# Peptides against a protein of PDB entry 5Z08, part 158

Target 1, 168 residues: chain A of PDB entry 5Z08
Amino acid sequence: RQKDEWAKKTSSLMKQLDWFIGEHLGAMLAAEELGGPVVGELMEIDPDDLSAGFNAHGKLKKATSQPDLDRRQRRIDDIWGPQDEQGQAHKRKRGADEALAASAEMRDLIEQLMNKLVEAGGDNSATYVEIPRESAAARFLVRSKVAMFHPNDARRLRLVDFGRDLDD
Target 2, 222 residues: chain B of PDB entry 5Z08
Amino acid sequence: GLPRLIDAIEEASKIPAKRRQTPIKPTIEKLTTHLYTHGASPDSLLRLADLLTLRNHLDQASLAAITRNLYPSSTVSDEVVLRFIGALGHGQLKPTLALQALFLRWLVMVYHLLENPGVLGQVYGVLFDLLDTAAIRPQLCHLLALVTRRKHVRPFRIQAILTLSRQTGGDPNLTGLLRVFKNYYPEIIVGDATKGRASAFKHPDPQWRQHLDEIQQRRSEA

## One batch from the design tools (peptide; made by RFdiffusion4, then SolubleMPNN)

Design b2_p18_4_s3 (from b2_p18_4, 10 letters changed)
Fold by OpenDDE base, seed 1:
Structure b2_p18_4_s3 (fold): chain B 168 residues (1-168), chain C 222 residues (1-222), chain A 18 residues (1-18)
Amino acid sequence: as target 1 above (168 residues)
Amino acid sequence: as target 2 above (222 residues)
Amino acid sequence: ARKLKTLEEIYQRLQASL
């Protein structure tokens, strides 16, 4: 019974993650691959908005919203914005294809990273995934502190061991 | 061709059904068949958006049939999007809530074909303020889930959706939208009322998607 | 349990970095 609930929760969370990657992250990663803004760098998480916290009623404490979020959305809109008609359909198909490709790459990397962590059985040297290229997806996983590059080989990526940080 | 079919329907839409010399249904069937086979160009989409959103003498079944077959052959302009957004809400001159739900579903299904997805972000407030309308809420939450960016996740909107979630007994679509908000602000306390099943916002019609992809593919080969 | 916690942490960190 408990194992089945955990499996269901895991499956539900994976579906949420897949949706988040596909609908929110994929387009931004594709924009980065196409020479757009770096994912997470221009997203000023106003640390003040995050630090303000929410009360028990879900009200954010009054943090002054800084304007930088609007600039990033404009740049994404400018990169994905309408150029001339014939070039637009190819660019949109290419953009949609790039967003799908970036989403698939991010999803695959997360899955490989998790699988290698399980397979390694505690051997940190065996936890590395070989990446075919340094992608926006791989870089974002590192910037988000989800993954780390091997210190001597940027083609090797491993999942950050959250177990140590969660038990501490 | 498609323009001539639209012309005939536009003229018929000005006349009450009882005063028409010819039945409009055969022309609607020809239009929907053409749309299913070839899709609609940007110009045709704009004209069809006006027929769907402006008050006229077309019957609800015909309007629904056109909406269900409204496959873009190319892209969807900001003007087309804004026609559908302007048709949302309560009012004697607005389409029925059932038809509005079909428009929102259509916008979800064609979101990837929008010329400027940012246009929906500009009207985010208008969409968000309609969340209390139960008849359109499922499709509206799905569209908002696609459109929501960090700039839209404001304290007053967080509180509004939490309040509405409590008032609705934890609508799964509102819970789904709250999870999207929580993606930007992890500290959002999704209270006990939201422990319910959240919507996953899956594609509303896989067959429609496949057929759209076939229409779009034919354009890339031409 | 460990897989779920790991996924939760991945998801949270990805979200926080946006």
Scores: peptide ipSAE 0.499, ipTM 0.491, DockQ to the pose 0.319; fails the geometry check
Fold by OpenDDE base, seed 2:
Structure b2_p18_4_s3 (fold): chain B 168 residues (1-168), chain C 222 residues (1-222), chain A 18 residues (1-18)
Amino acid sequence: as target 1 above (168 residues)
Amino acid sequence: as target 2 above (222 residues)
Amino acid sequence: ARKLKTLEEIYQRLQASL
């Protein structure tokens, strides 16, 4: 009985987390990956703000015709380019695809981090997940104090041990 | 084609059922079959939104059948969205609450196809003020969960949803919406009202989603 | 129990950082 209740609560919480990642966090992480604002610093990313592209400081660029748009800005403009109907449809689709990709990456990272923590059996050296890149998802997990990088290797990420803070 | 079917239904909608020369049901069936197969263009969506939201002589079963097959072949304009939002609430000129629930469900299912998702944020207050209407609350909470941003999470709305949650005995949809609010303001004291089961706001109809995706894919290839 | 507590903490920290 108690085990079944814990399983149900865990399943319910996982569904809520999946929804939170998919419907809220994924779009913000995608914006950060595209050179938008850092997740948690500017919570109100208007979809319209995503469309204008971002400068190196994460500030909205006005649509200036300057040719030397960096590769990231071009990608933003390719995702969020001029207001012609076809351009907007491709923009929305590509923005949705990037949000889905960011959501999937965040979900996968959380799952790997949790699995490694369980598998390590208390060995902190075995709790590290290897990440292929420093993604917006990985950075956000660190900023949120959910995860931490290995001191000497930014490709290794581990879950923060929450157990110490709960028993004190 | 679809425009001719809409023309026939628009003309029939002006006439009481008892005074129609021909039954409208066969034309409604042709329309719903066409919508299921091809979807509706933006222009057709607007015309259908007017048929669904304006008072006319169409029967509720026909209106519900059209709404259940209202697949956009393209995007959904602000004008179409505003027609459905304007149809919400109580009033003699408004659609039935059962039909309003179908409209809200439709808006949830097509949210990703809106030309401007921000339009729903602009009418957030109108939507939020309808949360006391039990018949539409499940779909309304789901739509609000998608639309809510930090700017919408105000102290008076936090208090309103907490009060309504207590009054309803902890409606799971209200608890779900309150969790969305807590995403923006973690300090929200949800009290005992949120210890209950919350809605996960899952997609209302996976089969409808799959069929919509097929219709949308055909457009991208054309 | 540990898995649930961990998930709760993850979820709370993610929310608090938005």
Scores: peptide ipSAE 0.473, ipTM 0.718, DockQ to the pose 0.308; fails the geometry check
Fold by OpenDDE base, seed 3:
Structure b2_p18_4_s3 (fold): chain B 168 residues (1-168), chain C 222 residues (1-222), chain A 18 residues (1-18)
Amino acid sequence: as target 1 above (168 residues)
Amino acid sequence: as target 2 above (222 residues)
Amino acid sequence: ARKLKTLEEIYQRLQASL
């Protein structure tokens, strides 16, 4: 009974988190990656205009492995590209694709960070996830005090051990 | 006025040069003369940024002439900045690398007029990742030298610029950017390949600066 | 229990930072 309630609560919370990331945070992170406002700072951009492409059922489509450079540049071009009807449709589609990509990146980072914390068995040196770049997602996790960069290597990110912070 | 000149150029930009009823060059000359005399308002600046960055039928010489006379009469909005940043890099829909270099040069020259200089800090990664593009590297390094803060100076970027400096035989602009990084982290070892001449990132055009200051002063008196 | 608490804390910190 308690295990089933725990599993149900965990599943419910995961769905809420996936929704939060997909419907709100993903668009904001995409905007930040595009040179828009920093997530958590005064944002004049209505996140709702960046229609977050999360399907209601929480399945993150793995955005295909296009080089990170091409994504960021496409992201800027998509937000600020030509305003013709085709350009607006491409802009909306690309903005949605970028919000999806940012949401997927955030979700994947959280999952990797949690998995590494479990795998490390208390060894702090083994808790680091290697990140391909300092993304808006990675920066936001650090600003929100969810994660920390390795002091000597900005490619390494670890989850903050909340157990220690809650017991202190 | 300036809006009517922009309207005429916008309409002409939709039509291939061979199909235009009237030559565009006289209208471009009127525009550049007006910009030189009065500068561009924020609204006009945005419209001109679209003309410069979006694919249209304007010739490269006209685009370059507009860019060289793109004096802001006021501030430069984040939207205008992001239009120019969005125009950077490789792609069939992108402006030429020569025009991109002019945009970066312009951003350097108007940096002090940005409504929010922080916007460039937010796109720092995009700018930094373009350092491998030799044609825009000089102006890009200069812009990054202005934009760089302690938060941007990360171990992976230090390593990336050191690697690129070695690969380029010690590009003076990269060495200059490494010196900026070293201001935040004095412990950064600039290897022997980077002991060469560093760019001082001097203002690209003192005459353009002086003329910009004159245009900006007229606004403060109005 | 630990996974749930961790997820709760992540979610709270993300929300509090918006």
Scores: peptide ipSAE 0.502, ipTM 0.407, DockQ to the pose 0.282
Fold by OpenDDE base, seed 5:
Structure b2_p18_4_s3 (fold): chain B 168 residues (1-168), chain C 222 residues (1-222), chain A 18 residues (1-18)
Amino acid sequence: as target 1 above (168 residues)
Amino acid sequence: as target 2 above (222 residues)
Amino acid sequence: ARKLKTLEEIYQRLQASL
């Protein structure tokens, strides 16, 4: 009886998490991945400042002459700039595809992190998931204190052991 | 084409049903069939939004039928969104609450097609203040669940929704919205009155979604 | 029980960070 209730609650919570990732987080992660604002940073960005574009760190582009900033601004403008109806449809499709991809990546990372934690049986060395890239999803998991990078290897991510933090 | 059908309906909407020389139903059926097949352009959406939101002589069944078939072929502009938001609430000049619920449902279903989703965040207060209206609350909570950001989760709104949840005996939609709020502020004590089943805010109509996707795909091929 | 608590914590932390 209790086990069944726990299973039902777990399933319900997973569905809620999946919904949250898909409907809220995915689009924001995709925006970050595409060079938009960093997810969860209180950017007091004036809407007028959004027009100036963001640097590689999601900060407002100050007028500094660095050529790499122009490529990113072009990408942002190519993604978010006023385009013809066809260009807007392609941008939206691309944005939707990127949001879906970011959602899937976040979901997969959470699942892998959870599975590794369970499998490790208390061995911290075995809890690391190898990530193919430092994605917006991976960075957000770290910023949210859900995950931690390996101290010496940014390609290794582990779930934070909440058991210690919950007992403290 | 669609513009001519809208023209005919606009003209008919100015005339009381009893004074119309021709039945409007066949024209509404042609419109809804066209919308189902091809969707509505941004310009057509604006015109249809005016027909749906402004007081006219169209019957409720016709307005509901148009709303149920209001597939955007492209984007939804801020102006279209604001027409629907402006139609919400109580008043003699407002659409029926049943029709308002359909508008909110529509906004939920087309949320991903908004040119600027932030427009809904700007009118967040207007939407939130309508939560006491039971007839639109389910769809309103769903829309607010999509729109809510950290900046919207204010202490007074937390208290308002908790109070309303108690007054309603724990409406599942309010409980669902409180869970969304708790996402931004985990410290929100969802009191005992909210121990009820929360709405999961699932897509209101999967078939409508699929059909919308088909309409949107055809435009990418043209 | 542990899985549920972990999921709750993940969900809570993700949410708090938005």
Scores: peptide ipSAE 0.506, ipTM 0.528, DockQ to the pose 0.328; fails the geometry check

Design b2_p18_4_s4 (from b2_p18_4, 10 letters changed)
Fold by OpenDDE base, seed 5:
Structure b2_p18_4_s4 (fold): chain B 168 residues (1-168), chain C 222 residues (1-222), chain A 18 residues (1-18)
Amino acid sequence: as target 1 above (168 residues)
Amino acid sequence: as target 2 above (222 residues)
Amino acid sequence: AEKLKTLEEIYQRLKASM
């Protein structure tokens, strides 16, 4: 009885979380990945200025030809440029696909983080998930104080132990 | 009790060591023992913060010993936090940089006990402007790593960290702070700015943490 | 029970960060 009630509550909460990720968070994470505003507080910084990145001097790089920045900027321009009706449809579809991808990434990352926490059996060294890249999803989890990066390896992410002080 | 020990130390702090009728060291030892055993109430913390931060005739070893045993038995008020923040910097009336580093370390270790963590966010600029002070930089970066929110991650501060990182040859604490900033500003290139490893910002003292937890647990049972 | 608490905390922190 109590186990079944717990299982039902867990399932219900997972559905709510999945819905929240899919309907609210995914699109914003996708926008962040595409060089849009960082999820949460409205960046007072113009996303266009953000896309330029920072030089080694912490100055906003003017959009110089770094191929990856150019790809993000092209993606932004492809996302915001005046496109014909067909271009707008393709753009909407691409945006939807990116939102779905970001939602899936966030969900998978949360699941992996939780699974590793269970598998580790209290060993904090074993709780790290290896992430292929620093994603908007990963950054958002860190900003939300849900996860933290490994001190020496930004490719390793772990769940914050909510029962322990943040520094454990 | 603790208030009487604080009273005795407050009175002794007004008098130069050479003019004291009684050695203060035994009273400091009693205070630190009491703090270690029971922690400090919010009221006692405020009084101790004043003793630690205001210019008085207490020796540096005594001040450091009090700071190392400054276990909160309860929460940490904004007023206590602001006393320690107000004690930072190079002013003639400021505590030594070594003692300031201990205060910052203490703030890191008690961050979860702050009544209002937002108070540190309000003084973020004051903390950030002290990053050039090498003696307190490690603990300051750690505290800033805890306190930093999106509203604090401004272009001028990004530039300031990058500039200071170059000037310091890639201080790992600055790299660690820049990594925190990157969570809010993904365009920040951390690797090119510093060939160095980022600081982990691990808990400064696991034994102190464990002992704090024991003191805090006794409060929850009362 | 612990998993549920963890999930709830995750969910609340994500919402609070929006």
Scores: peptide ipSAE 0.482, ipTM 0.694, DockQ to the pose 0.376
Fold by OpenDDE base, seed 1:
Structure b2_p18_4_s4 (fold): chain B 168 residues (1-168), chain C 222 residues (1-222), chain A 18 residues (1-18)
Amino acid sequence: as target 1 above (168 residues)
Amino acid sequence: as target 2 above (222 residues)
Amino acid sequence: AEKLKTLEEIYQRLKASM
């Protein structure tokens, strides 16, 4: 009985989490990944200004047109750029596909983090998941205090031990 | 009890060491032993915060010993936090920078026990403006790494860290703080700004943490 | 029980960060 109730509660919560990720979080993560606003607040900082970096005197460097910035700006322009009707349909479809991809990435990452925590058997050194890239999903988990990066390796992410201090 | 020990130390703190009738060291040792065994209540924490932060005639070794044994038995109030924050920086009436570093370390180690963690977010600017003070920078960066939220990550602060990082030759603590900022603004370039590795911001004292957990566990059983 | 608690905490922290 108790085991079955626990299994049902776990299943219900997973469904709620999946729904939350798929219906709310995924689109916002996709927007962040495409260079849009970071999940939770509008960026008051122009991404181009941030990418340009700051000189030794604290002045914004002129955005050197790095080709990859052109790709993100093109993606932002592809998300927010002018309303040609054909452009809107392609934008909506691409946005939906990116939202699905971001949702899947977040789900997979949470699952991997939980699995590694179980496999580690209390060894914090073994709890790290290797991430292929620093994604919007990974950053959001860190901002949410759900996960933390390995101090010396930004490709390694682990679940925060909620029973211990956040610094473990 | 603890209140009586604090009373004795408060009275002794008003008098220069050379004019005291009784050596204070035995009373400090009793206090630190009591704190180690039982921790400090919120009321006792406030009184001890005043002893630690206000100018008095206590010696630096005694103040450091109290700070190293300042285990909360319960929560830490906003008032206690603000006493320690108010004691930071340069000034003739402020504690030594060495003692300020211990206060910041303490705030890091008790961050999870704050009644309102948001209080540190309200004084974020005060903390951030002290990053140029090398003696407290390691602990200050660690505390800021815990406190930082999106609202704190502003262009001028990004610039300030980048500038200070260049001036310091890439202090790992500043790089670590910039890495925290990158979580809120992905476009922040960390690698090009600094030659240094990022600090891990590991818990400053695992033994202190374990002992705090033991004291806190007794509270949950009461 | 631990997995459920962990999932609950994850879910709450994600929601609180939106």
Scores: peptide ipSAE 0.480, ipTM 0.707, DockQ to the pose 0.369
Fold by OpenDDE base, seed 4:
Structure b2_p18_4_s4 (fold): chain B 168 residues (1-168), chain C 222 residues (1-222), chain A 18 residues (1-18)
Amino acid sequence: as target 1 above (168 residues)
Amino acid sequence: as target 2 above (222 residues)
Amino acid sequence: AEKLKTLEEIYQRLKASM
C-alpha cells in the first residue's frame, strides 16, 4: 500500500515535471540556445554588448563579424526579424521543433543525472554524467542549483545531493 | 547556561586583559564547549556576532575559537549576517583580516541555514568590492559563488574580475567565480583570462559540516 | 521515498529559477 502510494506520487510528480518542461521551460531554453535571453531574466544588457564578448583583457570586443557570432545574431534576427506570414509559419514550426528538442534534452539530462546518482551507490566520483556540450539545459540546471559541473571538466555534470551536503 | 557565559564574556570584553580580575580563557573554553555540544540559538548568535564584530578587548585567539565553534542550533537571521558583512574590509575599528576570513568561511558553511539567503544578494556589491583584498579573497569568492544570480552578473563586474585575475596572476578563486558567471553568460571566456585552474569551492570543513548536521538533527527531534 | 524527495526538490528549484 505505502509503496503504491509513493509510486503514484512519483508518477504524478514526473508528469507535472514533464508538463512544466514541455509547456514552459522548453521554449525558453530553445530561445537561449538560439542566442536569445538566458532563462529567468530579460537581459537589461544590450545583446550587442554581450555578443561582442570579452577579450582576454576584459574589454568588450568590438563586434568583429566573426562568423559564429553572425550565426547567433542571424538566428536572433531570424527569430525576431520582420518576416512575411509564410516565413512566420516556418519560424513558428522551427521554434516549436527547437522547443521540443530542448525539452527532450532537459528531460534526458535530468533522467541521466538521477540514474547516475542512484547507480553511484554513494561514490560521488561516479555520479557525473558526460555531456556532449554545455547546453542551455545544462546551464539552467546549474543556475537552478540542481546540478554542478565537475571542477576540472565542464563536460561532466552531476546532480546536487539535496539530502547530503552540496560539497560531497 | 549559554546566556550566562555570554554575559560574562560581554562584561570581560569591556575591560583590558591586564585589568581583568579573572582570566577569561576558562569562560571562553566553557562557551566553545557549550557551542560545540548544543549550538547557538538565534538570540545567542546575535550576541556572539556582536562580540565577534565589534571592537572590544577580547584576544584574537578567543575570537577565532568562538567563530570556529559557532554552530547554529536553528536558523541564522539577517541581522546576524549583516553584523558579519559590516565587519568586512579595512579599518582600525574592523576585525583583523584573518578573523574576517573566518567569518566568510562561517557564512559559507551556514549558508543553507540562512532565514533569508536573499540578504547576501542585497549586499552583493559590498562583497564584490572586497575582491581586491587578498587575505579574504578565497572565502569571499566561495561565498559569492553561492550568492551569485543573474542580476549580479553585470558587464562591469565581469571586466573587474578579468582585470583582477590578470593582476593576481590567475587566482584560482577568481577563475572559479568567473566559471559561475559563465553559467549566466555563456559568452564569458574563462580560459583566455587566466591560465590558472578554477577553484571547485568545496566545503571548507567536512567535519564541521557533519557536526553541524548532528546539532541540527537534534532540533528536528525536539 | 528518496527519489520522490529528489524529484520534488528538482521541480521546486527549476520553478524558482524561472
Scores: peptide ipSAE 0.474, ipTM 0.701, DockQ to the pose 0.377
Fold by OpenDDE base, seed 2:
Structure b2_p18_4_s4 (fold): chain B 168 residues (1-168), chain C 222 residues (1-222), chain A 18 residues (1-18)
Amino acid sequence: as target 1 above (168 residues)
Amino acid sequence: as target 2 above (222 residues)
Amino acid sequence: AEKLKTLEEIYQRLKASM
């Protein structure tokens, strides 16, 4: 009985989380991955000023035609640029596909993080998930104080132990 | 009780050590023992914060001993936090930088017990402007890593920390703080000179934390 | 029980960060 109630509550909460990720978070994460605004950004900083990036000297890179910036800008322009009706339909479809992909990535990351926490049996060194890339999903989990990066390896992410110390 | 011990120390703090009729050390030891066993109530925390942050005739060893045993039995009020923040920086009326580092370490260790974690966010600028002070930088970066939100990650601060990182030869604490900023602005490039080991900002004292948890648990059972 | 608590905390933190 109590186990069944717990299982039902867990299932219900998982459905709520999946809904939240799919309906609200996925599109925003997809926008971030495509070079759009960072999720939860106060739009007060001109994204264009930030998209230029900060060099090692702390100076805003002038929007020089660097090819990698051109790819992000092309993606932004592909997201916001005036495209013909066919381009808009392809763009909407691509946006939907990216939102689904971002939702799936976030869900998978949460699941991996939870599974590693359980598998580690209290060994914090074993709680790290290896991530293939620093994604919008991973960064959002860190900003949300849900996860933390390994101090020496940005490819390692772990769940914050909410019952134990952030720092162990 | 704890209030009477604080009263005795407050009175003794007004008098130079050479002019005290009784040695204060036994009273400090009683205080620290009491704090270790029971923690400090919000009211006691405020009084102790004043003793620690205001200029008085207490010796540095006594102040450090009190700070090391400053276990909250409950929450930490905004007023207590602001006493410690107000004690930071340079000046003849300020505590020593060594004691300020202990205060920052304490704030890190009790961050989860703040009544309003947002209070530190409100004084973010004050904290950030002290990053050039090498003696407190490690603990300050750790505290800032906890406090930092998107609203704090501004272009001028990104530039300031990058500049300071270069000037310090890539202080690992500054690199750690830059990594926190990078979570909000992925385009932040940490230069090659800063490819040094970023600080993990691990808990400064696991034993202190365990003991704090035991004190806090006793409150939840009461 | 721990999984449910963890999941709840994750959900709340994600929502609070939107």
Scores: peptide ipSAE 0.479, ipTM 0.725, DockQ to the pose 0.384

